# Peptides against a protein of PDB entry 4XPM, part 73

Target 1, 160 residues: chain A of PDB entry 4XPM
Amino acid sequence: VMLHSKNVKGFLENTLKPYDLHSVDFKTSSLQSSMIITATNGGILSYATSNNDVPKNSINEINSVNNLKMMSLLIKDKWSEDENDTEEQHSNSCYPVEIDSFKTKIYTYEMEDLHTCVAQIPNSDLLLLFIAEGSFPYGLLVIKIERAMRELTDLFGYKL
Target 2, 67 residues: chain B of PDB entry 4XPM
Amino acid sequence: DIKGTIAFDTHGNVIESTGVGSQRIEDIGDLSKVTLDAEGFAQVQGDSLLVHLYKRNDITLAVYTSA

## One batch from the design tools (peptide; made by RFdiffusion4, then SolubleMPNN)

Design b2_p15_5_s2 (from b2_p15_5, 8 letters changed)
Fold by OpenDDE base, seed 2:
Structure b2_p15_5_s2 (fold): chain B 160 residues (1-160), chain C 67 residues (1-67), chain A 15 residues (1-15)
Amino acid sequence: as target 1 above (160 residues)
Amino acid sequence: as target 2 above (67 residues)
Amino acid sequence: REELAELFDKLLEEI
């Protein structure tokens, strides 16, 4: 099954949903944003945000999108640096994972007061990026993005 | 009865925290060093609480109780 | 211990 652009958008929107762990009575907020960006330029191919209260085409919406673009570029740059830094790859902010025999890495980055997590979709030119509030624990964020990537097999090996 | 919980991964990052556990995130450093038995269990006496530990699949669950 | 393991299993099912 091919993932069309609309399907990807819907997928990302679904990732915004919060955790509700009934076993221990723990709840998270929704993700602030979920994006697929290019690993090469940090360009946003698709995105979803939880804050939809801003009128479309408003100045506030433009500012919000610009903020996402900025964060995307910053995180892409840091990811690129870390991919070329052995020490960073062995830090507690890097999680090597294997999905269907494909290896990738999940990185956590503090962006001001936000918790972010980024991972290269296996063998692709694409990154999956989650942005959450500071109250969203990193360990759970990592698990969340891993689970999400497992559902993006159609994008494995995607080259621009 | 459970007073709180902390779940954390091998990187020391929190997966979840509840109750008194939310106020004791700093305990992860020490809890991660605790030697578990063959079944993955341990108990650690805290200041006023007993911490029950269980680890499996690189996830540690700490449960805080009064006894 | 069994209760703890059970709680753990439930947690795993949710994450």
Scores: peptide ipSAE 0.799, ipTM 0.957, DockQ to the pose 0.908
Fold by OpenDDE base, seed 3:
Structure b2_p15_5_s2 (fold): chain B 160 residues (1-160), chain C 67 residues (1-67), chain A 15 residues (1-15)
Amino acid sequence: as target 1 above (160 residues)
Amino acid sequence: as target 2 above (67 residues)
Amino acid sequence: REELAELFDKLLEEI
């Protein structure tokens, strides 16, 4: 079964939902953005944002998309560097994980005042990228992206 | 009564924090070094607060109480 | 201790 573009978009939109931990009375904000980008050049294949109040085809929408393009490129570059740096792979900002016998890594990056995390979809040319406010804890963000990635098995092994 | 909580992972990153725990994120460094018993529990005496620790599945939960 | 473990279990169900 192949995950179609509409399904991917809907999936990313669902990842925007905040946590509401009733057990300890802890709540997060929604993710600012959720994206699937190419590992090769940081191109955005699909994205979702919490800023839905922006009219379509407006200048604000264009600026928002351009900002996402910039961030995706920067994060892709940082990810590429870290994938070639053994020391960075052993830092507290790198989480090796295994999903269905596939190995990948989750990286956390501070981007200005935003908390981000990125992970290569196992054995693919794609990266999953979450962007959150600074109040969103990194540990929870990592858990969130791991859980999300486990639902993207249709994209495992995807090559451009 | 619970005065606050901190949950953190093996990298020392916060999963959640509430109450007084939100103001004591720096405690994670010391709490991560505490030796737990066979059941995964420990208690650490703080200033005026007692910290109850429980770890399972690479997640540590710290609960702050007055006693 | 039982209450702490129970709280932990509830937390795990939510994350």
Scores: peptide ipSAE 0.799, ipTM 0.957, DockQ to the pose 0.912
Fold by OpenDDE base, seed 4:
Structure b2_p15_5_s2 (fold): chain B 160 residues (1-160), chain C 67 residues (1-67), chain A 15 residues (1-15)
Amino acid sequence: as target 1 above (160 residues)
Amino acid sequence: as target 2 above (67 residues)
Amino acid sequence: REELAELFDKLLEEI
């Protein structure tokens, strides 16, 4: 079954859910936002946010969306730069991963006080982007986005 | 009794931290250099706490105990 | 050691 816009939105909403590690009594906050953006220009294809107390069509909603657009563009630019920089690909901020024989990379980026991670959906023109609070550990964030990408097989190879 | 935990990956990034572990994130640098036995275990005495290490699948779990 | 490994296994199941 193909992932339609509604299905993608629902998927991203589900990724917002926090971790509750009962084994060690560790809990995270929810992700602030989860997005699928274009690798070409950082355009937002779909997004979800934990900030749900904003009325639709309100000034606050517009500002929130604009902020996401800005962050998306900034992260895309950084990702693009790193993809063209071999040294950056060998830093602790880059995780080469393989999903179903497809290779991709997960990058972690600190955006002010936020923790972010981004990964190209395998063989696609799309990036998956998670934005979390600074308290969300990077190692766990990387695991989270890897698990999420494994559920997006319908988007593997997607070209704009 | 467990006083805290730290789990971290091969990049030195935290996966989780609890208790005293959350205040000892800087230990990851040293803990990552500890030689583990063939079963993936090690123990390191640090300050007043004993650190129990176990590594598998590129994840290291450090458990802090008094003994 | 067994206790530690067990804890690790539980953690892996949750992440």
Scores: peptide ipSAE 0.799, ipTM 0.957, DockQ to the pose 0.913
Fold by OpenDDE base, seed 5:
Structure b2_p15_5_s2 (fold): chain B 160 residues (1-160), chain C 67 residues (1-67), chain A 15 residues (1-15)
Amino acid sequence: as target 1 above (160 residues)
Amino acid sequence: as target 2 above (67 residues)
Amino acid sequence: REELAELFDKLLEEI
């Protein structure tokens, strides 16, 4: 099944859903944002946000989008630096993973008071980026993005 | 009689925490060093709580109980 | 131990 723009956005919207772990009675907040960005320039190809109550074309919406653009660029830059730094790749902020024989890495980054994680879609020029509140634990965030990555096989190998 | 839980990964990052576990995140450092038995279990006595450990698939679950 | 393993399994199913 081909992933169209609309389908990708819907996918990202679904990733916003919080965890509700009934086994241990643990709940998270929704993700603030979920994005697919370019690894080259940090450009946003698709995104979803949990705060959709902002009126369209309002100043607040513009500021929100601009903030996402800024964060995506900053995270892309940090990711790029880490991909060229062997020591950073061996830090606790880097999770090497393998999905269906494709290798990639998940990085966790603290952005102000937010918890973020980013992963290159295997063999592609694309990054998947999750932004959550500081209360969202990193270990669970990593698991979340790994699970999500497994659903994006159509984007594996995507080149710009 | 669970007083709380902590689940964490091999990087020491929290997966979940509940109850008294939420106030003992700093325990992860020590808990990660505990030697588990062949079945992946261990018990560690705390100040007033007993910590039951189980690890499988690179995830450790710590359950805090009074006994 | 069995209860702990069971709890772990339930947790794994949810994450």
Scores: peptide ipSAE 0.799, ipTM 0.957, DockQ to the pose 0.909

Design b2_p15_5_s3 (from b2_p15_5, 8 letters changed)
Fold by OpenDDE base, seed 3:
Structure b2_p15_5_s3 (fold): chain B 160 residues (1-160), chain C 67 residues (1-67), chain A 15 residues (1-15)
Amino acid sequence: as target 1 above (160 residues)
Amino acid sequence: as target 2 above (67 residues)
Amino acid sequence: KEELAKLFEELLKDI
């Protein structure tokens, strides 16, 4: 299978959209960032961010990208540790899920004041990573990333 | 006359909260232990508020009312 | 109960 960068970028941009639960009058902020990273090195293959008002090639843009690189590496490391820790896999921060007969796990991580969640794309060397403000509830964030994962079937089994 | 809501999953994580529910996130611990009837409903009398519970598909919705 | 169930169904549609 082939990774189509443009399609993935557009997909990630769409995941940034906030929830608007009209039934209960609850609204979230947009995700700060959405990324697909490698499970091996934490390298960013594609990303989207809500702060698109930064001029291209500016120092602010460079710093933003560098920050994402640091966060992706940290989260990848934590994910790797948890994948080798049975106790962590049974904590309330781990959600085993099954998509089209493929098993994976969703982890929630608090990074400073941010709420994050990460999941391995089934049978692949890729991780999907959401970064949100602290006001974004974890339960809804998990639902969001699960639904997003179900739309990435083309990446299932993707190996580097 | 809803005063607020909390929705939470089986891990006790919040899905949404509104009104007085936003100030009562700590109630999730107790609400998650409430025995539901065969249809997935329960009512819990707290202080001045009545909590109506409904659980289905691993999601619990708590609605706070005055009566 | 019916109103609560209805609200729940609407919530499910939103998430």
Scores: peptide ipSAE 0.775, ipTM 0.955, DockQ to the pose 0.922; fails the geometry check
Fold by OpenDDE base, seed 1:
Structure b2_p15_5_s3 (fold): chain B 160 residues (1-160), chain C 67 residues (1-67), chain A 15 residues (1-15)
Amino acid sequence: as target 1 above (160 residues)
Amino acid sequence: as target 2 above (67 residues)
Amino acid sequence: KEELAKLFEELLKDI
């Protein structure tokens, strides 16, 4: 099925769902945010947030969106720097992965008290970005974004 | 009886932690260096707890029980 | 060992 803009939004909303590891009785919080952004400028193409309780068009909503824009830009910049730094690519915060013969990298970044991870959608100009609370373990966050990217094959090779 | 668990990846990052495992995240450094048997198992005696290790698919599960 | 392996398998299913 072709992935359109509405489908992408719905996909991102679904990624917000928390983990419930029944086997060990471990549960996470929902992701704070899930976004697809441009690798070039950090522009947000689509996003979802767990905090939808704020009134639409309110100042709080505007501030929330602006905060997401700022975070996306900062993370994009850090990602861009790391992609040009061989040492950073060999750090424990970088996970090389292969999805259906396509190679990409998952980076983990701590943003104040938040845990984030970002990955380039294979061969594309797009980044997938997860933002979670500090209680969300990085190892599980990496698994989450890796699994999510496997469902975004329609965006593989997408160029702006 | 299980007193807690820690699951972690090859980077030493936590996948999950429960019970006493949540208070012993610092153990990952040592646990990651433990030599496993051919089936991927090991046991490490701690202070008052026994740690049971199993690793497969780049994920290590540590289960803490009474010694 | 068997119990631990079983727990691990269940964990993998949850992840």
Scores: peptide ipSAE 0.777, ipTM 0.955, DockQ to the pose 0.919; fails the geometry check
Fold by OpenDDE base, seed 5:
Structure b2_p15_5_s3 (fold): chain B 160 residues (1-160), chain C 67 residues (1-67), chain A 15 residues (1-15)
Amino acid sequence: as target 1 above (160 residues)
Amino acid sequence: as target 2 above (67 residues)
Amino acid sequence: KEELAKLFEELLKDI
């Protein structure tokens, strides 16, 4: 099924759902945000947030969106730097992965008290970005974003 | 009787932690170095807890018990 | 060991 804008938004909204590991009685919070951004400029193409109770066009909503824009830019910049840094690519903050013969990398970044992870959608100019609370463990966050990317095959190879 | 758990990946990052495991995140460094048997199991004696280890598919599960 | 392996399998199902 081809991904349209609405479908992408819905997909990102679904990624917000928390993990509930019944086997060990462990549950996470929902992701704060899930985004698809451009690798070139950090521009937000689509996003979802768990804070939907804020009225639209309110000062709080504007601040929230601006915060997302800032975070996306900062993370894009860090990602870009790391993509040109062999040492960073071999750190524990980088997870090389292969999805259907496509290679990509997942990076984890601490943003203030938030846990984030970002990954280039294979062979594309797009990044998938998850932002979670500090209580969300990085190992699980990495698993989450890897699983999510496997569902975005329609965006593989997408160029701006 | 499980007192807690920790699951972690090959990078030493936590996948999950529960019970006393949530207070023993610092154990990951040592647990990651434990030699496992041919089936992927090991046991490590802690302070007052026994840690049962099982690793498969690059994920290590540590289960803390009293014995 | 069997119990631990079983728990691990259940964990894998959850993640």
Scores: peptide ipSAE 0.777, ipTM 0.955, DockQ to the pose 0.917; fails the geometry check
Fold by OpenDDE base, seed 2:
Structure b2_p15_5_s3 (fold): chain B 160 residues (1-160), chain C 67 residues (1-67), chain A 15 residues (1-15)
Amino acid sequence: as target 1 above (160 residues)
Amino acid sequence: as target 2 above (67 residues)
Amino acid sequence: KEELAKLFEELLKDI
């Protein structure tokens, strides 16, 4: 089964939805952004953002996209660095996980006042990246991205 | 009655916080060190609140009550 | 204890 570009976009849009933990009356904000980027260059292959009420081709839209590009590049660089750093892989910011017998890692990164997490889609050249407000707790963000990756099996092993 | 909650993972990162728990995130450090019984439960007396702990599947839930 | 465990189970369902 192949994930078409439109299907990926729709998937990412769905990940933006907030958590509503009814059991304890805890609610999060929506994710600010959700992206699939290349692990090699940090290029954005697909993305979704909240509050996309900016007119198309406006200066504000361009600036927003540029901001996403900058963040994706920075996070990719940090991820690449950590993948070559044993100490960072054993920090509390790294979560080794196994999905369908495939091993990967989830990293959390503070980006200014934003909470981010990134994970390599198993055996692929792709990264899944979530960007949230600072009020979105890291522990829940990690759970969210893990659950999301489990739905991206079609991208497992994808090579550029 | 519950005055608040904190849920956190084995890395000490918050999963959720509510009520007085939202103001006591710093408690996670100490709560993570508490020895649980065979069923995964513990109680810790604070200065004004009692903390009920339950841990399973690498998630700890702390519930704050007056008693 | 039972109430706490129940709350935990409900939390697990939510996440």
Scores: peptide ipSAE 0.776, ipTM 0.955, DockQ to the pose 0.920; fails the geometry check

Design b2_p15_5_s4 (from b2_p15_5, 9 letters changed)
Fold by OpenDDE base, seed 3:
Structure b2_p15_5_s4 (fold): chain B 160 residues (1-160), chain C 67 residues (1-67), chain A 15 residues (1-15)
Amino acid sequence: as target 1 above (160 residues)
Amino acid sequence: as target 2 above (67 residues)
Amino acid sequence: KEELAELFEKLLKDI
């Protein structure tokens, strides 16, 4: 089964939805951005953003995309460094997880005032990246991206 | 009569916080070290608040009450 | 304790 580009975009858009924990009356904001990027170059293959009120082809849209490109590159670089650092892999910012017998890691990174998390799609050249406001707790962000990763089995093993 | 809650994972990262719990995120360090009973429960008396702990599936829920 | 466990279960369902 192949996950088409339109399906990927729709999937990422759905990940933007906030958490509403009715049991404890806790609610988050929507994610600012959700992306699938290449692990090699940090290139954006697909993305979704909560700021969709910007007119298409506007300067603001271009700047927004450029900002995402910069962030994706920075996070990819940090991820690459951590993948080659045993100590970083044992920090509280790294969550080893197993999905359908595939092992991967979820990393949390604070980027300026934003909370981010990134994970390599198992056995692939792709990374899933969430960008949230600083009010979005990391523990919940990790749960969110893990659950999302479990829905991307079509991309497991994807090589560029 | 819940005054607040904190839920956190095994890495000490917050899953959620409400009420007075939102102002006591620093308690996670100590709460994570509390020995739980066989059913996963514990109670910790702090200042004027009692903290009720329950842990299961690598998630700890702390509930703050006055009694 | 039972109320706490119940709240926990509800929380698990929400996340």
Scores: peptide ipSAE 0.779, ipTM 0.955, DockQ to the pose 0.924; fails the geometry check
Fold by OpenDDE base, seed 1:
Structure b2_p15_5_s4 (fold): chain B 160 residues (1-160), chain C 67 residues (1-67), chain A 15 residues (1-15)
Amino acid sequence: as target 1 above (160 residues)
Amino acid sequence: as target 2 above (67 residues)
Amino acid sequence: KEELAELFEKLLKDI
């Protein structure tokens, strides 16, 4: 099925759901945010947030969106730097992965008290970005974004 | 009886932690260096707890029980 | 060992 803008939004919303590891009685919170941004400028193409209780068009909503824009820009910049730094690519915060013969990297970044991870959608100008609370383990966050990217094959090779 | 668990990846990052495992995240450094048997198992005696290890598919599960 | 492996398999399914 072709992935359109509405489908992408719905996909991102679905990624917000928490993990419930019944086997060990471990549960996470929902992701704070899930976004697809441009690797070039950090512009948000699509996003979802767990906090949808704020009134639409309110100052709080505007501030929330602005905060997401700022975070996306900061993370994009850090990602860009790391992609040009061989040492950073060999750090414990970088996970090289291969999806259907396509190679990409998952980076984990701590943003204040938040846990984030970002990955370039294979061969594309797009980044997938997850933002979670500090209680969300990085190892599980990496698994989450890796699994999510496997469902975004329609965006592989997407160029702006 | 299980007193807690820690699951972690090859980077030493936590996948999950429960019970006493949540209070012993610092153990990952040592646990990651433990030599496993051919089936991927090991046991490590701690202070008052016994740690049971199993690793497969780049994921290590540590289960804490009474010694 | 068997119980631990079983728990691990359940964990993998949950992830």
Scores: peptide ipSAE 0.779, ipTM 0.955, DockQ to the pose 0.923; fails the geometry check
Fold by OpenDDE base, seed 5:
Structure b2_p15_5_s4 (fold): chain B 160 residues (1-160), chain C 67 residues (1-67), chain A 15 residues (1-15)
Amino acid sequence: as target 1 above (160 residues)
Amino acid sequence: as target 2 above (67 residues)
Amino acid sequence: KEELAELFEKLLKDI
């Protein structure tokens, strides 16, 4: 099924759902945000947030969106730097992965008290970005974003 | 009787933690170095707790028990 | 060991 803007938005909204590991009685919070951004400029193409109770066009909503824009830019910049840094690519903050013969990397970044992870959608100019609370463990966050990317095959190879 | 758990990946990052495991995240460094048997199991005595380890598919599960 | 392996499998399923 081809991904349209609405479908992408819905997909990102679904990624917000928390993990509930019944086997060990462990449950995470929902992701704060899930985004698809451009690798070139950090521009937000689509996003979802768990804070939907804020009235639209309110000052709080504007601040929230601006915050997302800032975070996306900062993370894009860090990602870009790491993509040109062999040492960073071999750190514990980088997870090389292969999805259907396509290679990509997942990076984890601490943003203030938030846990984030970002990954280039294979062979594309797009990044998938998850932002979670500090209580969300990085190992699980990495698994989450890897699983999510496997569902975005329609965006593989997408160029701006 | 499980007192807690920690699951972690090959990078030493937590996948999940519960119970006393949530207070023992620092154990990951040592647990990651434990030699496992041919079936992927090991046991490590720590303080008053016994840690049962099982690793498969690059994920290590540590279960804390009293014995 | 069997119980641990079983728990691990359940965990994998949950993830």
Scores: peptide ipSAE 0.779, ipTM 0.955, DockQ to the pose 0.942; fails the geometry check
Fold by OpenDDE base, seed 2:
Structure b2_p15_5_s4 (fold): chain B 160 residues (1-160), chain C 67 residues (1-67), chain A 15 residues (1-15)
Amino acid sequence: as target 1 above (160 residues)
Amino acid sequence: as target 2 above (67 residues)
Amino acid sequence: KEELAELFEKLLKDI
């Protein structure tokens, strides 16, 4: 089964939805952004954002996209650095996980006042990246991205 | 009655927090060190609140009560 | 204890 571009976009849009933990009456905000980027250059292959009420081709839209590009590049660079740093891989900011016998890692990064997490899609040249408000707890963000990656099996092993 | 909750993972990162728990995130450091019984339970007396702990599957739930 | 465990199970279901 192939994931078409539109399907990926729709998937990412769905990941934006907030958590509502009824059991304890805890609710999160929506994710600010959800992206699939290249592990090599941090290029955005697909993305979704909340509050996208900005008119198309407006200066504000361009600035928003540029901001996403900047964040994706910075996070990719940090991820690449950590993948070559044994100490960082053993920090509390790194979560080794296994999905369908494939090993990968989830990293959490503070980006100014935002909470982010990124993970390599198993055996692929792609990263899944979530950007949330600072009120979105890291532990839950990690759970969210792990669950999301489990739905991206079609991208496992994808090479550029 | 529950005054608040904190759920956190083995990395000490918050999964959720409510009520007084939201104001006591700093407790995670100490709570993570508490020895649990064979069933995964513990109780810790705070200055004004009792903390009920339950851990399973690498998730710890702390419930704050008056008693 | 039972109530706490039950709440935990509900939480697990929510996440």
Scores: peptide ipSAE 0.779, ipTM 0.955, DockQ to the pose 0.923; fails the geometry check

